# Peptides against a protein of PDB entry 5EG6: the designs that were tried, part 74

Target 1, 151 residues: chain A of PDB entry 5EG6
Amino acid sequence: RLRSQTVSTRYLHVEGGNFHASSQQWGAFYIHLLDDDESEGEEFTVRDGYIHYGQTVKLVCSVTGMALPRLIIRKVDKQTALLDADDPVSQLHKCAFYLKDTERMYLCLSQERIIQFQATPCPKEQNKEMINDGASWTIISTDKAEYTFYE

## One batch from the design tools (peptide; made by RFdiffusion4, then SolubleMPNN)

Design b1_p23_1_s1 (from b1_p23_1, 16 letters changed)
Fold by OpenDDE base, seed 5:
Structure b1_p23_1_s1 (fold): chain B 151 residues (1-151), chain A 23 residues (1-23)
Amino acid sequence: as target 1 above (151 residues)
Amino acid sequence: SRPLSYYKNPKFRRAGESEFRAV
């Protein structure tokens, strides 16, 4: 499940064929690793391996199968997305989901809606983009894989 | 801000399993 870092904690959820933010309900998602050259579309190939920041992923609802466009998962430091972080994804850190091939658009929570929010460049640090709290997410594991994270 | 696009019925081919099943 994905939890946003807003004043009111909300979860990414799929209901009625739509992505939305819920304060009470959460959806379970697969985070699928894709090749960097994987094309956008309804069909995609899932690759094996550890997911690192900077890699292309697909979020797929485990119940409905609904999926978002290709995302790049990025590490978050305070209110900035790090563009060059490439270490393994950790539940100990906040993350952001950049919409691949967009102009700094990130997956963002706005009240009850899930939207694309445009990050602003950090003028002093080229490797960072400024995001709002709604674009900062926490990944909470629902099952154990090779390693388990705790909130 | 822009509306989010998504796929209602995506299909994927598995060449392996990813590290995460996220909440």
Scores: peptide ipSAE 0.268, ipTM 0.739, DockQ to the pose 0.451; fails the geometry check
Fold by OpenDDE base, seed 3:
Structure b1_p23_1_s1 (fold): chain B 151 residues (1-151), chain A 23 residues (1-23)
Amino acid sequence: as target 1 above (151 residues)
Amino acid sequence: SRPLSYYKNPKFRRAGESEFRAV
């Protein structure tokens, strides 16, 4: 599951044909690794490999099959998204989902809605941009491993 | 801020996938 790092914990899930957040309900998601050159669409090619920060992914609801547009998963440090982090994604770290090909738009929780929120550049740190808590997520797996991979 | 767009029932050619579930 994915949970927001807000003061009140919220879980990402799909209901009624929409992505939204719930304080009590959660959904399981497939995170599909894509090639950096993969185009946007309902059909895409999934790549092999352990997911690293900076890579392009597709989030797909395991129940409804609904999918978000292409995202770049980024590492979060406090209230900032790191633009150049490329280490493997870990459940120990917060992450953010940048909407690919947008002007610093991130997947964000706002009043139980999932929206795009524009990050603010960090003048002193060009490798970072400032996000709110609603755009910070934690990945939790039922398995001991960071991810459960399927061939 | 903007509303989020999405697809329904996406298709994919699988080489590998990661599953994330609540513990």
Scores: peptide ipSAE 0.026, ipTM 0.564, DockQ to the pose 0.421
Fold by OpenDDE base, seed 2:
Structure b1_p23_1_s1 (fold): chain B 151 residues (1-151), chain A 23 residues (1-23)
Amino acid sequence: as target 1 above (151 residues)
Amino acid sequence: SRPLSYYKNPKFRRAGESEFRAV
């Protein structure tokens, strides 16, 4: 599941044939790795491998089959997307989803809606773009885990 | 802000999936 980084936590969900943000419900998604030169379309070729920041991916709802356009997954530092990070994606880190071949458009929640938000260039750092909280996401595995906490 | 576009029923040209899942 995908969780946004907002004061009021919301999850990416598909309902009624639309993507939306829910405070209580969440959807499970496949993240498919694509070749960098893969074209946009209803049909696409999936490649094997562990996903790295900067790579092209497809998000597909495991239940409904709804899919977003091609995305580039990017690492997030505070409220900036890093354009040149290329290390393996970690569930411990925040990430952003750039809509490929757009003018700095990112997957974003606005209240209950899922929209695209235009990031602002960072004048002092060309390898960063400024995003809002709604465009920052956390990836959470559905695998059950047992945790022990101690002082 | 702009509306988000999507596909309702995408298809795979090749069977398989990435090693990474979001839930």
Scores: peptide ipSAE 0.148, ipTM 0.703, DockQ to the pose 0.443; fails the geometry check
Fold by OpenDDE base, seed 4:
Structure b1_p23_1_s1 (fold): chain B 151 residues (1-151), chain A 23 residues (1-23)
Amino acid sequence: as target 1 above (151 residues)
Amino acid sequence: SRPLSYYKNPKFRRAGESEFRAV
């Protein structure tokens, strides 16, 4: 499941054919690793491997099969998304989901809605973009997820 | 640490995508 790092904890959830943010309910999702050159489409090819920051992923609801657009998972440092981090993704780390091929748009919680929020460049740090709390997420493993964690 | 790993290679045809408001 995906949890927002806001003051009020909310979870990514699919209901009524839409993605929502719920304080009470959470959805189980598959996180699929894609090739960097994978195009957007109704069908996509998944690759095996370890997910690292900077890689392209697809989030798919385990129940409905609904998917978000292609995302680049990025490491979060405080209120900034790191553009060049490439270490393995960890449940202990905050992450942000950049919508691929957009102008700094990130998956963001706003009230009960999932929106795109435009990050602002960091003037003194070219490898960072400023995001809000609504764009910071934590990944929690579920029984329905098609990924595993290893030590 | 617990790095995230994926070991399956299914082909997925998504049911649909949600619309998102850009802010």
Scores: peptide ipSAE 0.028, ipTM 0.503, DockQ to the pose 0.065; fails the geometry check

Design b1_p23_1_s2 (from b1_p23_1, 13 letters changed)
Fold by OpenDDE base, seed 5:
Structure b1_p23_1_s2 (fold): chain B 151 residues (1-151), chain A 23 residues (1-23)
Amino acid sequence: as target 1 above (151 residues)
Amino acid sequence: SRDLSYYKNPKMRKAGGTEFVSF
């Protein structure tokens, strides 16, 4: 028996100066750990340490150098983002990217576009926010980036 | 608004905790 076709997986990618969702190509990104009090801007300072859920990060495309605003990486459980998870980021878990200093806006895949999606509060669980499937991301590859800064 | 703002070639002032990933 042949299985019915399902919706194809899309990947975060940068092309033409824009973030988009590609069914054919995946982007490679640097996730830089920032201090919680790091300001938004064209420059940033990377702190030492392993990335944990709940921490502030900067996502930069390794090819184009395009970057998103400061994000908070959050653990995902089913269709909810966990607000208080603080364990190390793992490929075994889905994650969500909260746009820092927004009203529950998350990085979201919508067809070919990357947009902001507003999560809904969970009335019975204050430590969770409801997200859609498009706002749930899976890390498909990871490696420690060895970077030498040249002034 | 659902639109996102981007930065082009932001400058890293200091190297440190960085991971290389794809989604």
Scores: peptide ipSAE 0.441, ipTM 0.913, DockQ to the pose 0.361
Fold by OpenDDE base, seed 2:
Structure b1_p23_1_s2 (fold): chain B 151 residues (1-151), chain A 23 residues (1-23)
Amino acid sequence: as target 1 above (151 residues)
Amino acid sequence: SRDLSYYKNPKMRKAGGTEFVSF
């Protein structure tokens, strides 16, 4: 009996006007804190404060200016996204990005692609949604807009 | 569809709480 291989590490990156998952490059992004009532659109207003889980954020590539729709950043516990966590975002925890105003759609890497993944409700835990590994992200601090490494 | 819609250079009307990160 053989255990399945763990998915190789990939990073969120923007190239050619598209978000993708790169094993060789990582992009640097601005995460802007938005008000919960901020509307979707070509413009956004950043509110003051530290980013907490459960809050609405705007993700913008620092190099290309490409941006995703409004997201809610959520804490991850194993293979679940927590719906009610509200503590400050920390690199000590993994996070998930819920596409705001969707039916449990999360930002997810699938091979080289960045896609929407629909989470499954947890039958016995109303405060959790089941996500896959590709929808679990680790925050990396960086002082550069882009970095390339070689395997 | 699982595809994402993107914005190119959305305008920030006001500056505030922002973090600079990679994933």
Scores: peptide ipSAE 0.555, ipTM 0.932, DockQ to the pose 0.391
Fold by OpenDDE base, seed 3:
Structure b1_p23_1_s2 (fold): chain B 151 residues (1-151), chain A 23 residues (1-23)
Amino acid sequence: as target 1 above (151 residues)
Amino acid sequence: SRDLSYYKNPKMRKAGGTEFVSF
């Protein structure tokens, strides 16, 4: 398998209408649980329940209202994203954000930029995809709740 | 690698399961 590369510690942040990776500032985001069949667009419906790996989510900055396209949150094991993990998301685990309906594209930090990174399939482990450390995210703060929230 | 597209203030049609997080 491919060897992972260490990246600097940075936070996901939104500034100037763009997502970026900041060494000094962290963003606060709402992760909304979506149905698997939810369409891409400027509107979304939030599903009841707590978020599990493998589920479709909408990530929205609580301050700016900027949002990413639909993501699938996946569990990370070392340098791989797990495709079939379905346990509840926890702050104790690393996660990866697959850009839904793409060719293995994941949310990734590269220096100060937030980009899409294409994962490499694992031939001998078809339930895994190889990602780099920039595509592995750690939840550093979490507040699980059911919200009524409008921007 | 590719750039990302964003939405500004997407409309939530219905409230439900939401988590508040930082990364």
Scores: peptide ipSAE 0.563, ipTM 0.934, DockQ to the pose 0.373
Fold by OpenDDE base, seed 4:
Structure b1_p23_1_s2 (fold): chain B 151 residues (1-151), chain A 23 residues (1-23)
Amino acid sequence: as target 1 above (151 residues)
Amino acid sequence: SRDLSYYKNPKMRKAGGTEFVSF
């Protein structure tokens, strides 16, 4: 007998220097738009413009300053990540976060842990990759943050 | 590896397309 279960509702959170999935607390994050050619590192430049699917982004916890490596935000259709969607990111849509320069690794919720999940290629659809429910995220709140930074 | 690498307090050289989100 096959046992399939959906992932319980949890929020991305940072505690103790680690990203984790909390059932009670949600983290607030800055999502920064990067250029496609932006290099990985401790420093990054935020480009101007609205965030669209397919673009490179940086997630930074607003409280702790903890950050993930560069991600590509992708639109989700059911249990697939769309590789060619480029419309503006909306909280009404599910999204997935591809870890840039990996073998189809996506940011994934697994119980209380945040891990990498390897997506499976779609045999009949080259523009899609199969992800699990844990790799499908819903933006529950969004607010455009406008800051001026002088180094 | 399934583990993630993190940065702590990365430096933003220039402000721009930034949104404040939770999910």
Scores: peptide ipSAE 0.310, ipTM 0.874, DockQ to the pose 0.369

Design b1_p23_1_s3 (from b1_p23_1, 16 letters changed)
Fold by OpenDDE base, seed 4:
Structure b1_p23_1_s3 (fold): chain B 151 residues (1-151), chain A 23 residues (1-23)
Amino acid sequence: as target 1 above (151 residues)
Amino acid sequence: MRELSYYKNPKMRKAGGTEYVSF
């Protein structure tokens, strides 16, 4: 028996060395495209290309430098994460962030906290996983960023 | 539900496909 959940509108933010959900402040993040076989770690290599759903990404706060583990960005349809969507990421679409190499764990806001939330399989739809509202994110600002790395 | 693990100031070995976003 699953219970309904309601989540207030909050923004992903980093403060005091922690990710949190703020009603007032929004964070600015770099989403780095990674190769599918990129290993987990402090160091990572960004691949060239435009980010599509289903791809592996690294989320890094532009201000604090705080980063999450490798994520797979997935398209959201209603209350489900789509496992096979591969179109370009769009600001007009909701998305979910699967924690790579976990048992259906997704980036989720719960009140003021950012946590991992386990999605529920869709028995009759193998290409979908059920997520709650807190695991469904809307891209509110997008800007293409180009960088050059110097050693 | 589980807590998240974080990295502090990860080192990017190579620049490439990057988006600047807010959620």
Scores: peptide ipSAE 0.284, ipTM 0.869, DockQ to the pose 0.385
Fold by OpenDDE base, seed 5:
Structure b1_p23_1_s3 (fold): chain B 151 residues (1-151), chain A 23 residues (1-23)
Amino acid sequence: as target 1 above (151 residues)
Amino acid sequence: MRELSYYKNPKMRKAGGTEYVSF
């Protein structure tokens, strides 16, 4: 979920084979924890453990199976993404999704579209990057997932 | 700003370390 001073509340959703932002419908996603050295691709291995900020994750739509590239989930403080935060992910905090191995690109809402948005460095605070409201997300629902996957 | 690319029908090799969430 995303709330902005400019844009009404929107939810990450998959429809018509695309990721988009919906004001009415929310998607359900699996967040899979990956090893830091996991390669990019359609196939991936999930590791054990509780998800912490700074770790690599894979977002997969539970309905369609659509997936984004590898992301690093980061804690958000106001208009900044924290680069060094490593505490457990909490629904009480906003988060940002850095696209791994990019030039400060973050998962971002732009109108009804989901895009990459480049964060701006903070010269005075090297552990922070400036993000816009569209790149700040809130987890609105979470449950532990235990299931068997058939390849 | 750039458009994202994404995958269709990814395959997970191992279960575990997974959260079920909405944003």
Scores: peptide ipSAE 0.206, ipTM 0.828, DockQ to the pose 0.415; fails the geometry check
Fold by OpenDDE base, seed 3:
Structure b1_p23_1_s3 (fold): chain B 151 residues (1-151), chain A 23 residues (1-23)
Amino acid sequence: as target 1 above (151 residues)
Amino acid sequence: MRELSYYKNPKMRKAGGTEYVSF
């Protein structure tokens, strides 16, 4: 879910084989913890442990099976993504999803579309990148577990 | 506008640390 002072509440959802932002429906997703050296592709290996900021993850829709490329989940402070935060991911904090191996591209809500948004380096704080509200996400439901099934 | 590429039913080679979430 995306919620801010300037953007109406929308939910990450998958419909018609595409990720989109819905005002009415929310999707449920598996976030799989990956190794930092995991390669991009149609296959992935999940590592043991709980997800921390700064780690590489795979986001998969639990209903449709649609998945995004590898992401790095980052903690958000106001309108900035923190590059060095490494504490456990929490519903109490906003997060951003960096598209791994891109030039500061983040998962972003634009109207009803999900796009890539290029963050701007923060001149005064090298450990931060400036993002817009559309790139700031709030976890509204979480169930942490280790699964034994294959998707 | 920069669009995203997607995967359909990627194969999980090994199970492990997973969180079930909504945004």
Scores: peptide ipSAE 0.513, ipTM 0.928, DockQ to the pose 0.362; fails the geometry check
Fold by OpenDDE base, seed 1:
Structure b1_p23_1_s3 (fold): chain B 151 residues (1-151), chain A 23 residues (1-23)
Amino acid sequence: as target 1 above (151 residues)
Amino acid sequence: MRELSYYKNPKMRKAGGTEYVSF
């Protein structure tokens, strides 16, 4: 869920083969923990463990099976993404999704669309990047599970 | 506007640390 002072509450959702931001519908996603050296592609291997900030993840819609490229889930502090936070992901925190191997591109809400937003380096704070509200997501539901079947 | 690329049903080669979430 995303709530901004300039944007009504919207949810990450998948419809028509596209990720979008819906004010009415929310999607449920599997976040799969990947190795840091996992390559981009149509296949991925899930590693064991709880997801921590800073780790590489694969986000897959539980209904449609649509997936985003590899992401790094990062902790958010106010309007910044933390580059070195490594505590367990919590629904008490906001998070940002860095598109791995990009130039500071983050998953971002723009009206009803999901786009890439380029974060700005924080001057004098090398461990932070400035993001907009649209790139700050709130985890509204979390359930840890280890599935033994292929998706 | 920078668009995203998606995958349709990427194959999970091995199961493991997975969390079920909504945003």
Scores: peptide ipSAE 0.514, ipTM 0.928, DockQ to the pose 0.369; fails the geometry check

Design b1_p23_1_s4 (from b1_p23_1, 13 letters changed)
Fold by OpenDDE base, seed 2:
Structure b1_p23_1_s4 (fold): chain B 151 residues (1-151), chain A 23 residues (1-23)
Amino acid sequence: as target 1 above (151 residues)
Amino acid sequence: SRELSYYKNPKYRRAGETEFKAF
């Protein structure tokens, strides 16, 4: 599940044919890697590979099959999105989803709605853009794991 | 802020993939 790091925890969810945020319900999503030159559309080709920051992805609901437009997944540092980070995506780090080919528009939680929010350029740091907490997401796996402890 | 558009019934072709699941 994807959740926004806000004061009140909200989760990305699809219900009633819409993307929205819920404090109680959450949805499972697939993040599919695309080629950088993949065109926008209802139909797309998924490529092989481990996802890195800066790459183009499609976010698809595992239940309803609904998908967002092409996104670029970016690493987050505090309240900024890093534009040039290219290391492998980690569930331990916050991320942001830039709407590809837009003017700094990011996937953002606003109250109960999922919207596009325009990031502000960092005047002294060209490799960063300022985002709000609603545009900072955490990827959480629901996989169960067992650990053995030793004294 | 702007409203976000999306596709209700997308179709994709697999060319080998490493799935990154977000639950």
Scores: peptide ipSAE 0.203, ipTM 0.709, DockQ to the pose 0.450; fails the geometry check
Fold by OpenDDE base, seed 4:
Structure b1_p23_1_s4 (fold): chain B 151 residues (1-151), chain A 23 residues (1-23)
Amino acid sequence: as target 1 above (151 residues)
Amino acid sequence: SRELSYYKNPKYRRAGETEFKAF
């Protein structure tokens, strides 16, 4: 189970005041659980509890304080994001980060850049959206709270 | 794979944010 806490990722870091992707570096971030009604802004309240699919989260660089827009973490089944899954986020299970209040835009790695990828509605299943591989992420636990790792 | 690692110890959880640079 995932809680609001410090995280690291290989494909996201801050450099020169901008977000960058890297296959060789691990950036340190806080992942914060927010209320569903939390508004976008430079100030927000972090909530306690286990993170569930469908909930709103913030990713904040632990070093610079730079943050991505509010994200909804969604469960992934193969190449589809599930819109109605609400169970606790599982380690090593694929997930996707929907940019809240957008038209199906997801956090995506493309050409070593962090971009928004627009998911396509699944014609046969209303509770699913089709995403590409770059928009699928895996969450794993670490013993390090805050660190920058270079491969 | 695209991986995101989190620290298991909740002691490192922050209570909130008052300042940050938006993406």
Scores: peptide ipSAE 0.046, ipTM 0.526, DockQ to the pose 0.097; fails the geometry check
Fold by OpenDDE base, seed 1:
Structure b1_p23_1_s4 (fold): chain B 151 residues (1-151), chain A 23 residues (1-23)
Amino acid sequence: as target 1 above (151 residues)
Amino acid sequence: SRELSYYKNPKYRRAGETEFKAF
């Protein structure tokens, strides 16, 4: 299970005032659990507890403090994001980060850039949205909040 | 697969936002 905590990824970091991706660098971030009613803004209130799919989270760079807009963490099944999954987030499953209050925009890696990718509705499955591989993420635990470079 | 690693969160941290690019 995933708790509100610091996370890092190989494809997300802050540089020059912008979010960038790198296959050779790991960025460290705080993943903050928010209330579903939390408004968008420069400041936010963090909740304690285990993070479930469908909940609102903030990703904040542990070094610079820069944050992405509010995200909803969603479970991924194959090439689709599940809209109704609500079980605890597991490191054994892929996830996607939906930008809250957007038209199906997801956090996406594209050619070593972090972008918003618009998911396509599944015509026959209203509880799913089609995402690309760049919008699918895996979460693993760590005990350190630091950038790591890999050759 | 793109991986995120995580550890325990400091309580009640506040943060600002930055721009996020669209495709």
Scores: peptide ipSAE 0.058, ipTM 0.530, DockQ to the pose 0.072; fails the geometry check
Fold by OpenDDE base, seed 3:
Structure b1_p23_1_s4 (fold): chain B 151 residues (1-151), chain A 23 residues (1-23)
Amino acid sequence: as target 1 above (151 residues)
Amino acid sequence: SRELSYYKNPKYRRAGETEFKAF
């Protein structure tokens, strides 16, 4: 299970004061669980406990301390983000990061850049939004702050 | 596969929301 702690990811790295994507490097981040009513800010209250889908989180670079805006972590099923899933986050499942208080914007990798991708409502299923592959992420535990990957 | 790994200790500096391109 995922709890408020440090995370590392490929395809997300901080360099030159900006967030970048990297296919070759792992970036290390802290994932912090927030209260649902926590306001946006540089300072925030971190809550302990297991992270569930639908909850608000902060991603903070472990090196620079730079943080993304508040995110809602959502479960992914095929090409859709589930809006009502609330079970504990699993490393075995894909997830998506909804930018809180936006019009269906999700954290997305596109051509070595991190962007916001607008999900499309699912006409037949109100509890789902259609996302692209770049907006799908997998959380993996690691003890390494940074790792260079060579293919 | 876009993998994200995790462990615990916090630092704080907010990146601006406008720094990310929207599609």
Scores: peptide ipSAE 0.031, ipTM 0.563, DockQ to the pose 0.049; fails the geometry check

